Peptides against a protein of PDB entry 4GMN. Designs and how they scored, part 157

Target 1, 375 residues: chain A of PDB entry 4GMN
Amino acid sequence: RYANITLLALVTLASIGTDFQETLVKGNQGSRESPISAADEEWNGFDDADGDAMDVDQKSSSGEDQEEDYEEIDVKEDDEDDDDDSITSEMQADMERVVGADGTDDGDLEDLPTLRELIQTAVPQLIRLSNLPIDSDESLTIQSHALSALNNISWTISCLEFANGENANIHNAWYPTAKKIWRKTILPILEADSADLKLATQVTSLAWAVARVLHGETPTDGNPHRKFISLYHSSKQQAGGNSNSIEEPEDPFQGLGVKCIGVVGSLAHDPAPIEVNREVGVFLVTLLRQSNNVPPAEIVEALNQLFDIYGDEELACDKEVFWKDGFLKHLEEFLPKMRTLTKGIDKRTQPELRTRADEALLNLGRFVQYKKKHA

## One batch from the design tools (peptide; made by RFdiffusion4, then SolubleMPNN)

Design b2_p18_8_s3 (from b2_p18_8, 16 letters changed)
Fold by OpenDDE base, seed 2:
Structure b2_p18_8_s3 (fold): chain B 375 residues (1-375), chain A 18 residues (1-18)
Amino acid sequence: as target 1 above (375 residues)
Amino acid sequence: MTEGELINQSSLKESLES
């Protein structure tokens, strides 16, 4: 009876985390007159300089309109208008305030009561539940649901803009809590060295969400980047040996390998120790060199992480790692391989993976040109 | 008990970029 109430509360907290994300997405779309397609965020470099747009005259080849008479497959619109009005009016009001907050007030979460209760009341209990002794299938289930709820909340908060002092009140409230999740939930699970790949995937997902906000300020105690690199390699060895097919996630970006790359990339951002940055950078560049044996989604994520880590030339890691360890040469040598990899992805069967690979290829070209100009 | 669906991280990243 108590277990079922606890599980229901954990499922409800995980749902609230999802519903908050959906509300944030809907709110941001309502404020922007044009849906910026996620496909159009090209990495333009850090130079805001008015460089003359080279008019690439795309000669419009007028291909002839073959009217192929596509038979109207009468797809019955099952109007499952499950208008799951699950979004509470309080959650909507909190998200509208987050989207509309001109970042001027160093204000307490007084104006965000739902988010305040999530961070200050719910998360500390979820951390406690994730740390219960595992002695039964019931305790494993409670841990899994507590990790899911922490994951959803942490991902949703990682979707907020914190640049330029935006959402500073939320950042200031979340930052100590995120460090607590890292130290009290993530590190103990990683130190237990469990062979449970489901648990490893859940904790790695949570670690990525937390590290997306903390970046290089993520606690480096016990070299967690090496644990995630080790987990990456261990996951590849298990996939080759035991036919316990962990069903490859339908989404290639939900793979444990991608999650490991995302975590270690985020951990390597400034102000991370240069040695942590170097070990991660060498790992990522090594994936590109070994790309024939690496899933395309992991290559895309490894490229994005390399751009984010080494995009700013003013950072110590640019001089002490990127240039010193000769990363530019490896990126240049990878360009023709990336073109081949991207062209090998079927747009019909894997549209998202193809789009993100086309973007990462474009950004790789730009990044290599940028770094050559600033050499 | 319907497990609360894990937020799809790709969908989250796309939602940040949009």
Scores: peptide ipSAE 0.008, ipTM 0.563, DockQ to the pose 0.096
Fold by OpenDDE base, seed 3:
Structure b2_p18_8_s3 (fold): chain B 375 residues (1-375), chain A 18 residues (1-18)
Amino acid sequence: as target 1 above (375 residues)
Amino acid sequence: MTEGELINQSSLKESLES
């Protein structure tokens, strides 16, 4: 009874985290649909006249009429508009305020009561539940659901723009809590060195969401980047051996390998120590060099992380790592391999993976050209 | 960011119904 109530509360908190993300995505789409007046640049069509009429004739064949009487199965669209309006009016009002908040407020969540309760009341309980002694299947279930709820909340918050002082109130409230999740939930689970790949996937997903906000300010205690690099390599060794195939996630971007790359990439951003940045940069460039044995989704993520880490020439990591360790050469040598990899992805079976690979290929070409101009 | 980065709510519902 108490377990079921706790599980229901954890599921509800996880759902609130997802519904919050969907609302933020919808709100951010609505704000980008400011009608850029398509200035009607009259593309004056090319006048090319030449009309040659070639006639070719071919004939005949007559194949027969079989009127297969497709019985019109009147599929009643039961529009069960289960408008499961799970979004509370208070949560919707908080979302509208988050999307509309010009960054003038001194870090108080007074105007965001639902988000305040999530950060200040729910997250501390979720951290507590994720740290329970695992002595039963029930305690393992509670830990998994607590990690799921922390993941969804952390991902949702990581979808907010924090650049240029946007959402500074939310950033200031979340930042100490994100560090607390890192130190109290993520690090202890990573240090336990569990062979549980499900738990490793959950904690790595949470670590990525947290690291997307903290970046290079993520606590460096115990060299967490090396733990995630080790986890990446360990996950590849296990996938080759035992037929307890964790069903490859239907989405190639949900794999533990992609999540490990996302975490270590995020950890390597400024103001990360140059040695942490170097170790991660070398890891990512090594994946590109070994691309024949790396899933395409991991290559896409590794490229995106390299662009984000080394996109700014004013950062110390540009001079001390990117140029000093000769990364440009490796990226340039990878261009023809990336073209081959991207062309090998079937648009019909893997449309998203193909789109993201086409984008990463385009960005790789632009990035190499950019770096060559700024050499 | 694709919907997939969130732990699919369906897996949470299934774990409550089981």
Scores: peptide ipSAE 0.015, ipTM 0.591, DockQ to the pose 0.363
Fold by OpenDDE base, seed 1:
Structure b2_p18_8_s3 (fold): chain B 375 residues (1-375), chain A 18 residues (1-18)
Amino acid sequence: as target 1 above (375 residues)
Amino acid sequence: MTEGELINQSSLKESLES
């Protein structure tokens, strides 16, 4: 009886989270196309303010082979083992105090009373319900529905524009709550190392929605990017071994692999630690190198994440990771493979996958050209 | 990003009707 009431309440909250998307989008639609279209925006790079229209005149010039002689610079290994990896338990506790300060600057949501009640009243209860001890099928069902409600609310909020100070009141109200979802719901479930792929998929979907707002400001405690990379690899090993048809989702973009890529990509954005960015960047580039064994939807997502992470040349990750680790070469070498992959997708059976692959291919061409101009 | 990332309420409703 209490469980059925709780389940009905959770389903209702998941419903409200979904239905609220239309309301928020309609409220902001006073001037611009839906923020859902921003994911389908062609990446044009950072336009230098000098708008020289690249007239792509295809002049086939046969340039000659100049053999440039690579001098071996013998870089001495000075092994200064500065083992300063001790983020002291005090610094972690102080960061937990600074981030766990209930910033009393609840963004003014006076004009958005439903969203305020979702964030301030519903989400804390959903976090509590997602953390119930799993001792019965009933508690597992409650957790699953609580995660579903958190997912729908978090996705709805993540579809809002926050660039240029848009929706700043919503961002400010959501940001501490998003960190609380991460620390109190996502991390504990990831640390429990459950063999439940359904739970893993739910928590990864929620993690992606949360990380799309927090980006590189997502708490790095316990290296969550490595947990999602491990989950990605584990999911591939299970799919290859047991002919127990994990029903691959009918939508290729709803796969656990895509969700893992989306999470780790989002975690790697500025101001993420350079090492977190590097590990994620290397993971994403490695997927492109291994593309023959990777679903096309995961390749599309990995490309989009790479464009978003490394699009800005002013970011420390451009110099310290993209250029230093030679990512441009791997992207350029992948371009002909991406053309083949995209052409192999049947427009009749997988129209969306084909469209997004055509866009990702176009963006890859532009991105490689942009990076070559700024080399 | 597709509407499909939202957990389809139809599946939640079916789980309540069963």
Scores: peptide ipSAE 0.015, ipTM 0.583, DockQ to the pose 0.352
Fold by OpenDDE base, seed 4:
Structure b2_p18_8_s3 (fold): chain B 375 residues (1-375), chain A 18 residues (1-18)
Amino acid sequence: as target 1 above (375 residues)
Amino acid sequence: MTEGELINQSSLKESLES
C-alpha cells in the first residue's frame, strides 16, 4: 500500500518533469521566431572582429648564466606521516555555511512555483528515495523510479539556455541541487560498481543531464570521469560477449556509450582541472583513432564534445592539452575517416544519425581550419 | 546536444501495472 503510493508519486513526478519540458519548449518557441534547433548551432568559430595586431616587439634579452651554488641543507626527514586527512565535520559544516553565506539571491522562482516545488521539495525526496538500502524488489523499483524522475527533471532543466545570464534564477536554484544529485545519488551508485547495466544506464543518463549544467564545476571528488570511462569500456566488453539482448536502443544516441561520452565531455569543460580535461580529451581522441570499432553515434558525440571543450582558445585547456598533446593532428587524420563513416550511413534507415554525422563532419572541417589559423 | 532519455510516461505506467 505505501509502496504503491510512493510509486504512483514517482511516476507522477516523472510525468510532471516531461510535461514541464513540453511547456518550457512551447514557451521558448513563442519567444524565438526561429527554432534554432540545438543541432543547428553550426560552429562558426570566433569572429576576430578587432584585428589590432599589437606588434609585440620580440626583445631578445640574452640573460646570463648565473651558476648560483645553492648549499645542500641536510633537512632531516622527520617522517611524521600524520595523514590528518580528517576533514572534520566542523570544516565541512563551515564550508557548507560559507557556500551558503554568499548571498547569491536564492534564485527567485516566485514566477515559477511548479519548478520551485520540483527543485526545492520533490528533488530532495527523490535523492532520499534513490539512496534507500536495496533489500527487496520493491526498494529496487522505488530507486529506479526515483532515478527516472530525477532524470526527467534534470534533462528538462538542462534544455534551458543559461548562456549570457538567461534563466539565471533557474540556474541559481538548480546549481546547488544539481551538486546534491551528483554527490548523494550519482557518486554512491557509481561507487557501488553494480553489474546492473539498467541501473548504470539510468545513472549515466542522469549524470549527463546534471553535467550539462554543471560542466567543469561538477564535483571531481573520486575522479568520476575515470568511472564513466571504465563503464564505457565495460559496456563494450559485455555487448561483444553475452547475446543477452539489451535491445540496442532504437535511437543510436540513447546508447550507454554515447551517454558515457556525453558525461565525460561535459565534465572536461572549463573550469575542470587540467588533468581531468587531459584524460577525457585523450579518451575522446582515442575513440576517433579507433573509429573502425566505434558506433557512428559515439563518434558524433565525441566530436561534438571535442568542439565544445576546445572551441575557445582563451581557455587553459587549449594550450595545456589541445596543443601540448597534439590533438589537431589526430583531428586532421580523422577527417577522411569521418567522410567515409558519414557516407556509409543510410539516409533512409537512419536519417537523424546521418544528419548529425553530416553536421559533425562539417564542424570538424571548420574546427580544423580554425585551429590551423590560430596555431 | 542529444535529447536526453526522457522516460516516456507510457513505459512508466506499464511498469506500475505489471
Scores: peptide ipSAE 0.016, ipTM 0.593, DockQ to the pose 0.393

Design b2_p18_8_s4 (from b2_p18_8, 14 letters changed)
Fold by OpenDDE base, seed 3:
Structure b2_p18_8_s4 (fold): chain B 375 residues (1-375), chain A 18 residues (1-18)
Amino acid sequence: as target 1 above (375 residues)
Amino acid sequence: MTEAELINTKSLKEALEL
């Protein structure tokens, strides 16, 4: 009875976290015409106002009119108003305040009661439940659901803009809690060195969500970047030996490899120690060099992380790592490989992977040009 | 976790010469 109530509460908290994410995405889509997928920031290189428009001659190749007679399938819009009544009016009101909050308010969540209760009441219990001794299938189930709920809440919060002091009240409330999740949930699970790939995937997803907010301020205790790099390599060795046991995620971006790259990338941001940044940067550039044996989604993620880490020339990592260790040469040498990789992705079978690869290729070209101007 | 030799590469050059 208590277990079932706890599981129901954990599922409900995980749902609330998802519904909150969906509503943030929908709310942000009302202000920006395109879904900000958590990685689809087109690298808007610095506005160098020198618009030398190179006229790329559009040679019009006249391809022939095949009139394929599309039979008008009268798809009756059954307006199943699935009133997904899952979103509480209080949660919707909190969301509307978060999306509309000009970030001037002093760290108080008084006006965000649902988010306050999630951060202050629910998350401390979820951390406690994720740290229970695993002595039964029931305790393992509770841990998995607690990690799921922590993941959804953390992902939702990581979709908020915190740049320029936006959502500063939420950031200030979340920041100590995010550090607590890291130290109390993520690190102990990573240190236990479990062969459980499901648990590793759950904790790595949570670690990415947390690290997307904490960046280089993520606790460096026990060299977490090295643990995630080791987990990346271990996951590749296991996948090669037992092709029957890991259902490849339907979404190529939900793979453990992508999640490991996302975590270590986020950990390498300023103000990360230069040695942490270097070790991660070397890892990411090494993936590009080894790209023939790396899934395309991991290459896309590794590129995005490299753009984010080394986009700012004012940062110490630009001089002390990017230029000093000669990263530009490796990125330039990777351009023709990326073009080949991207062209090899079928738009019909993997439309999202192709779109994100086309974007990452475009951004790689822009980034290499930017870095060559600022050399 | 197998100790995948975290190529304790002090530089990308050392990592790429292996």
Scores: peptide ipSAE 0.006, ipTM 0.468, DockQ to the pose 0.019
Fold by OpenDDE base, seed 5:
Structure b2_p18_8_s4 (fold): chain B 375 residues (1-375), chain A 18 residues (1-18)
Amino acid sequence: as target 1 above (375 residues)
Amino acid sequence: MTEAELINTKSLKEALEL
């Protein structure tokens, strides 16, 4: 029974994760955004209706075309048709409904039977499996798989739109479950202070996915933001030591440092306590000030989190933290450093990192201008 | 943010290293 629910949840999650990633990628081939960068919405500011378009005269310098003859490497795709018939027609239909739900269907979770069973039946078992006593390599393997399953569910749900009351049925079903994952899975593992960086990375990824939905309503018990800031610093100290390299992930945005920034950023949103917001905001601004020793992907993530946290001037954190602690000056002083950092990223070797850095640089310019008008 | 308030993040770092 548990194995079949976990297997069904894992198969459902592998398929939901894959089909959602594919559908986000297919939907996003229409709009050039990356599915992990749903937080990289071009920060448009508030609609100041006074559109004085500053004409930026781009002088085109004509550089001469050297035609480098690219030999077409004929990669034979060996189509190994592994017919993984694991995608049930019900699961595919639920996915198509969740991804195609342009905000008009007050659809009950009755219309999403697979998602309902994931949230109501599978997740409570995965939480139990993640809390088993670790007494063997088998129990550690079960915990790792349960955390991976919880991560994939939580990420998939965190990519749904919940603004303007969209997916409100899913949000309402997920919200108490997300708080339960936080209190029963994430906090106990963070409190166990395990030297296992693999476990820390899995829990931090899960914490980010959960915090992307709960934001400042994430339980503040035991000051979890400080634990993730500590984990960030500890990860940097170990990377400077002996070459038991945790292979830096091929994707610079999958790094433990980026995940820690994403968690603490999400935790700092309204209605978070002003002191939590301040500690996180000071941490993020300190990364920008120390940018010479910080990976570019962590700078991009720290900027995006700062825009999201302090974009709204009506929030208490704008007055009590952003203005009071003088963040604008640090952002303005960082602008020329960000231009240098972004230009230093090779578009050929790191195209995604360069794109997201160009976007974050653009948004930083806009954000600094916006905040200067509202000073 | 004064250099002293950034030192308080160092004291938080030192308090988290204890």
Scores: peptide ipSAE 0.005, ipTM 0.393, DockQ to the pose 0.022
Fold by OpenDDE base, seed 2:
Structure b2_p18_8_s4 (fold): chain B 375 residues (1-375), chain A 18 residues (1-18)
Amino acid sequence: as target 1 above (375 residues)
Amino acid sequence: MTEAELINTKSLKEALEL
């Protein structure tokens, strides 16, 4: 009885975390649908009048095309408008406030009651549940659901804009909680060195979501970047040896390899220690050099992380790592390979992967040109 | 838009428009 109530509460908290993310995405789309599309009034050029209609009479023959009556199988697309009425009016009102918040408010979540209760009440319990001793299948199930709920909440918050002091109240409330998730949930699971790839994938997803907000301010205790690099390599070795195909996730960007790259990239941002930045930067550049044996999605993620880490020339990592370790040469040498890789992705079967690869290729060209001007 | 799509577009665009 208590276990089932706890599981139901964890599933509900994980759902609420997802529904918040969807509402944020929909709300941000609705605010960007300012009608920019009205300005392509095609300027109908001048009606110049005169040119004579020559009459050419060509008489070509009546082929009797037999109307083969293909019975249109009326596949009723049951538009199950899953009007997923799961979005509470309170969640919607909190998201409308997050999207509309001109940043004048003094660091309080008083105006965001649902988000406040998620951060201040739910997350501390989820951290506690994720730290239970694993002595039974029920304890493992509770941990998995607690990690899923922490993941969804952390991802949702990581999708908020925190640049320029936007959402500063949410950032200030989340930041100590994110550090607590890292120290109390993520690190203990990584230190346990479990061979469970499902658990490793869950904790790596959570670690990425948390590290997307904390960046280089993520606690460096125990060198977690090396644990994720090790996990990356271990995942590749297991995929080659056991014909128990862990079903590759349908989404190439949900793979453990991509998640490991996303975590270590985020951990390497300023103000990360230069040696952490260097180890991660060398890892990412090494993936590009070995690209023939690396999934395209991991290459896309590795490029994006390299751009974000080394985009700012004022950062110490630009001089002490990027230029000193000669990364520009490796990026320039990778441009022809990236063009070949991107062209090899079928737009019909993998449209998202192709779009993101085309963007990463464009950005790689721009980034190499930028760095050459600032050399 | 998957969780991954939201990450990639904003940061690099601002850094390269400077």
Scores: peptide ipSAE 0.006, ipTM 0.450, DockQ to the pose 0.049
Fold by OpenDDE base, seed 1:
Structure b2_p18_8_s4 (fold): chain B 375 residues (1-375), chain A 18 residues (1-18)
Amino acid sequence: as target 1 above (375 residues)
Amino acid sequence: MTEAELINTKSLKEALEL
C-alpha cells in the first residue's frame, strides 16, 4: 500500500516534469529558436561586442546546512479530484510567464507557483526517496522512479535560458537545489560503483541535466568527471563483449556514451578547475582521434561540448588547455574525417543524426577558422 | 534537446493499474 502510493506520486511527479517540458517546448515553438538547441545554434564565433559583463556580485550566501527535518507529510487522502487539466493549466501559465518575461523580473518564485512547488517541495522529497536503503525490489523501484522524476524536472529547468541574467530568479532558486541533487543523489550512487547499467544510465542522465545549469560550478569533490569517463569506457567494453543487446536506444543521442560526454563536457566549462577541464578536453579530443570506433552521435556531442568549452578566448581554459595542449591541430586534422562521417549518415534512416552532424561539421569549420585568426 | 531526454515514465493510468 505505502509503496504503491509512493510509486504513484513518483510517476505523477515525473509526468508533471514531462508536461512542464512539453509546455516549455510548445511555448518556445511560438518564439522561433528554442534555447534548448544551443547545441543546434550555428556557432557564429565570439563577436567582440564589449558587453560590459555586469559583475553580478553573486554574494555566496553560505546558507548554513539547515538539516531540514523532513516532517512526515501525512498524505491525508483528501480525495480532491483536482482535475489533471488544472495542473496543466497552471504549468502552462508558469511557462508562458517564463518564456514571455523579459529577464528583468528579479521577482521571487511567487509568480511561478508550480515551479516553486517543484523546486522547494517536490525535489527535496525526491532526493530523500533516492537515498532510501536498497533492501528490496520495491526500494529499488522507488529509487528508479525518484531518479526519473528528478531527471524530468532537472531537464525541464535546464531548458530555460539563464544567459545574460534571464530567468535569474529561477536560476537562484534552482542552483542550491541542483547542488543538493548532485551531492546527495548523484555522488552517492556513483560512489556505490554498481554494476547496474540501468541505474548508471538514469544517474548519468540526471547528472547531465544538473550539470547543464551548474556547468563548471558543479561540485568537483571526488572527481566525478573521472567516474563518468570510466563509465563511458566500461559501457564500450560491455557492448563489445556480450551479445546481450543493450537495445541500442532508438534515438542515437539517448545512448549512455552521449550522456557521459554531455556530463563531462558540462563539468569542464568555466569556472571548472583547469585540471578538470584538461582531463575532459583530452578525453573529448581523444574521441575525435579514435572516431572510426565511436558512434556518430557521440562525435557530434563531443564536438558541441568542445565548442562550448573553448568558444571564448578570454577564459583561462583557452590559454592553459586549448592552446597549450595543441587542440586546434587535432580539430583541424579531424575536419576531413567529420566530412566523411557526416556524408556516411543516411538522411532517410537517420534524419536527425544527419542534421545534427551537418551542423556540427559546419560549426567545426567555423570554429577552426575562428581559432586560426586568434592564433 | 528534445522530449527524448526525458526518461519514459509510466502513465498515471499504468501506475493506477499497479
Scores: peptide ipSAE 0.007, ipTM 0.502, DockQ to the pose 0.258

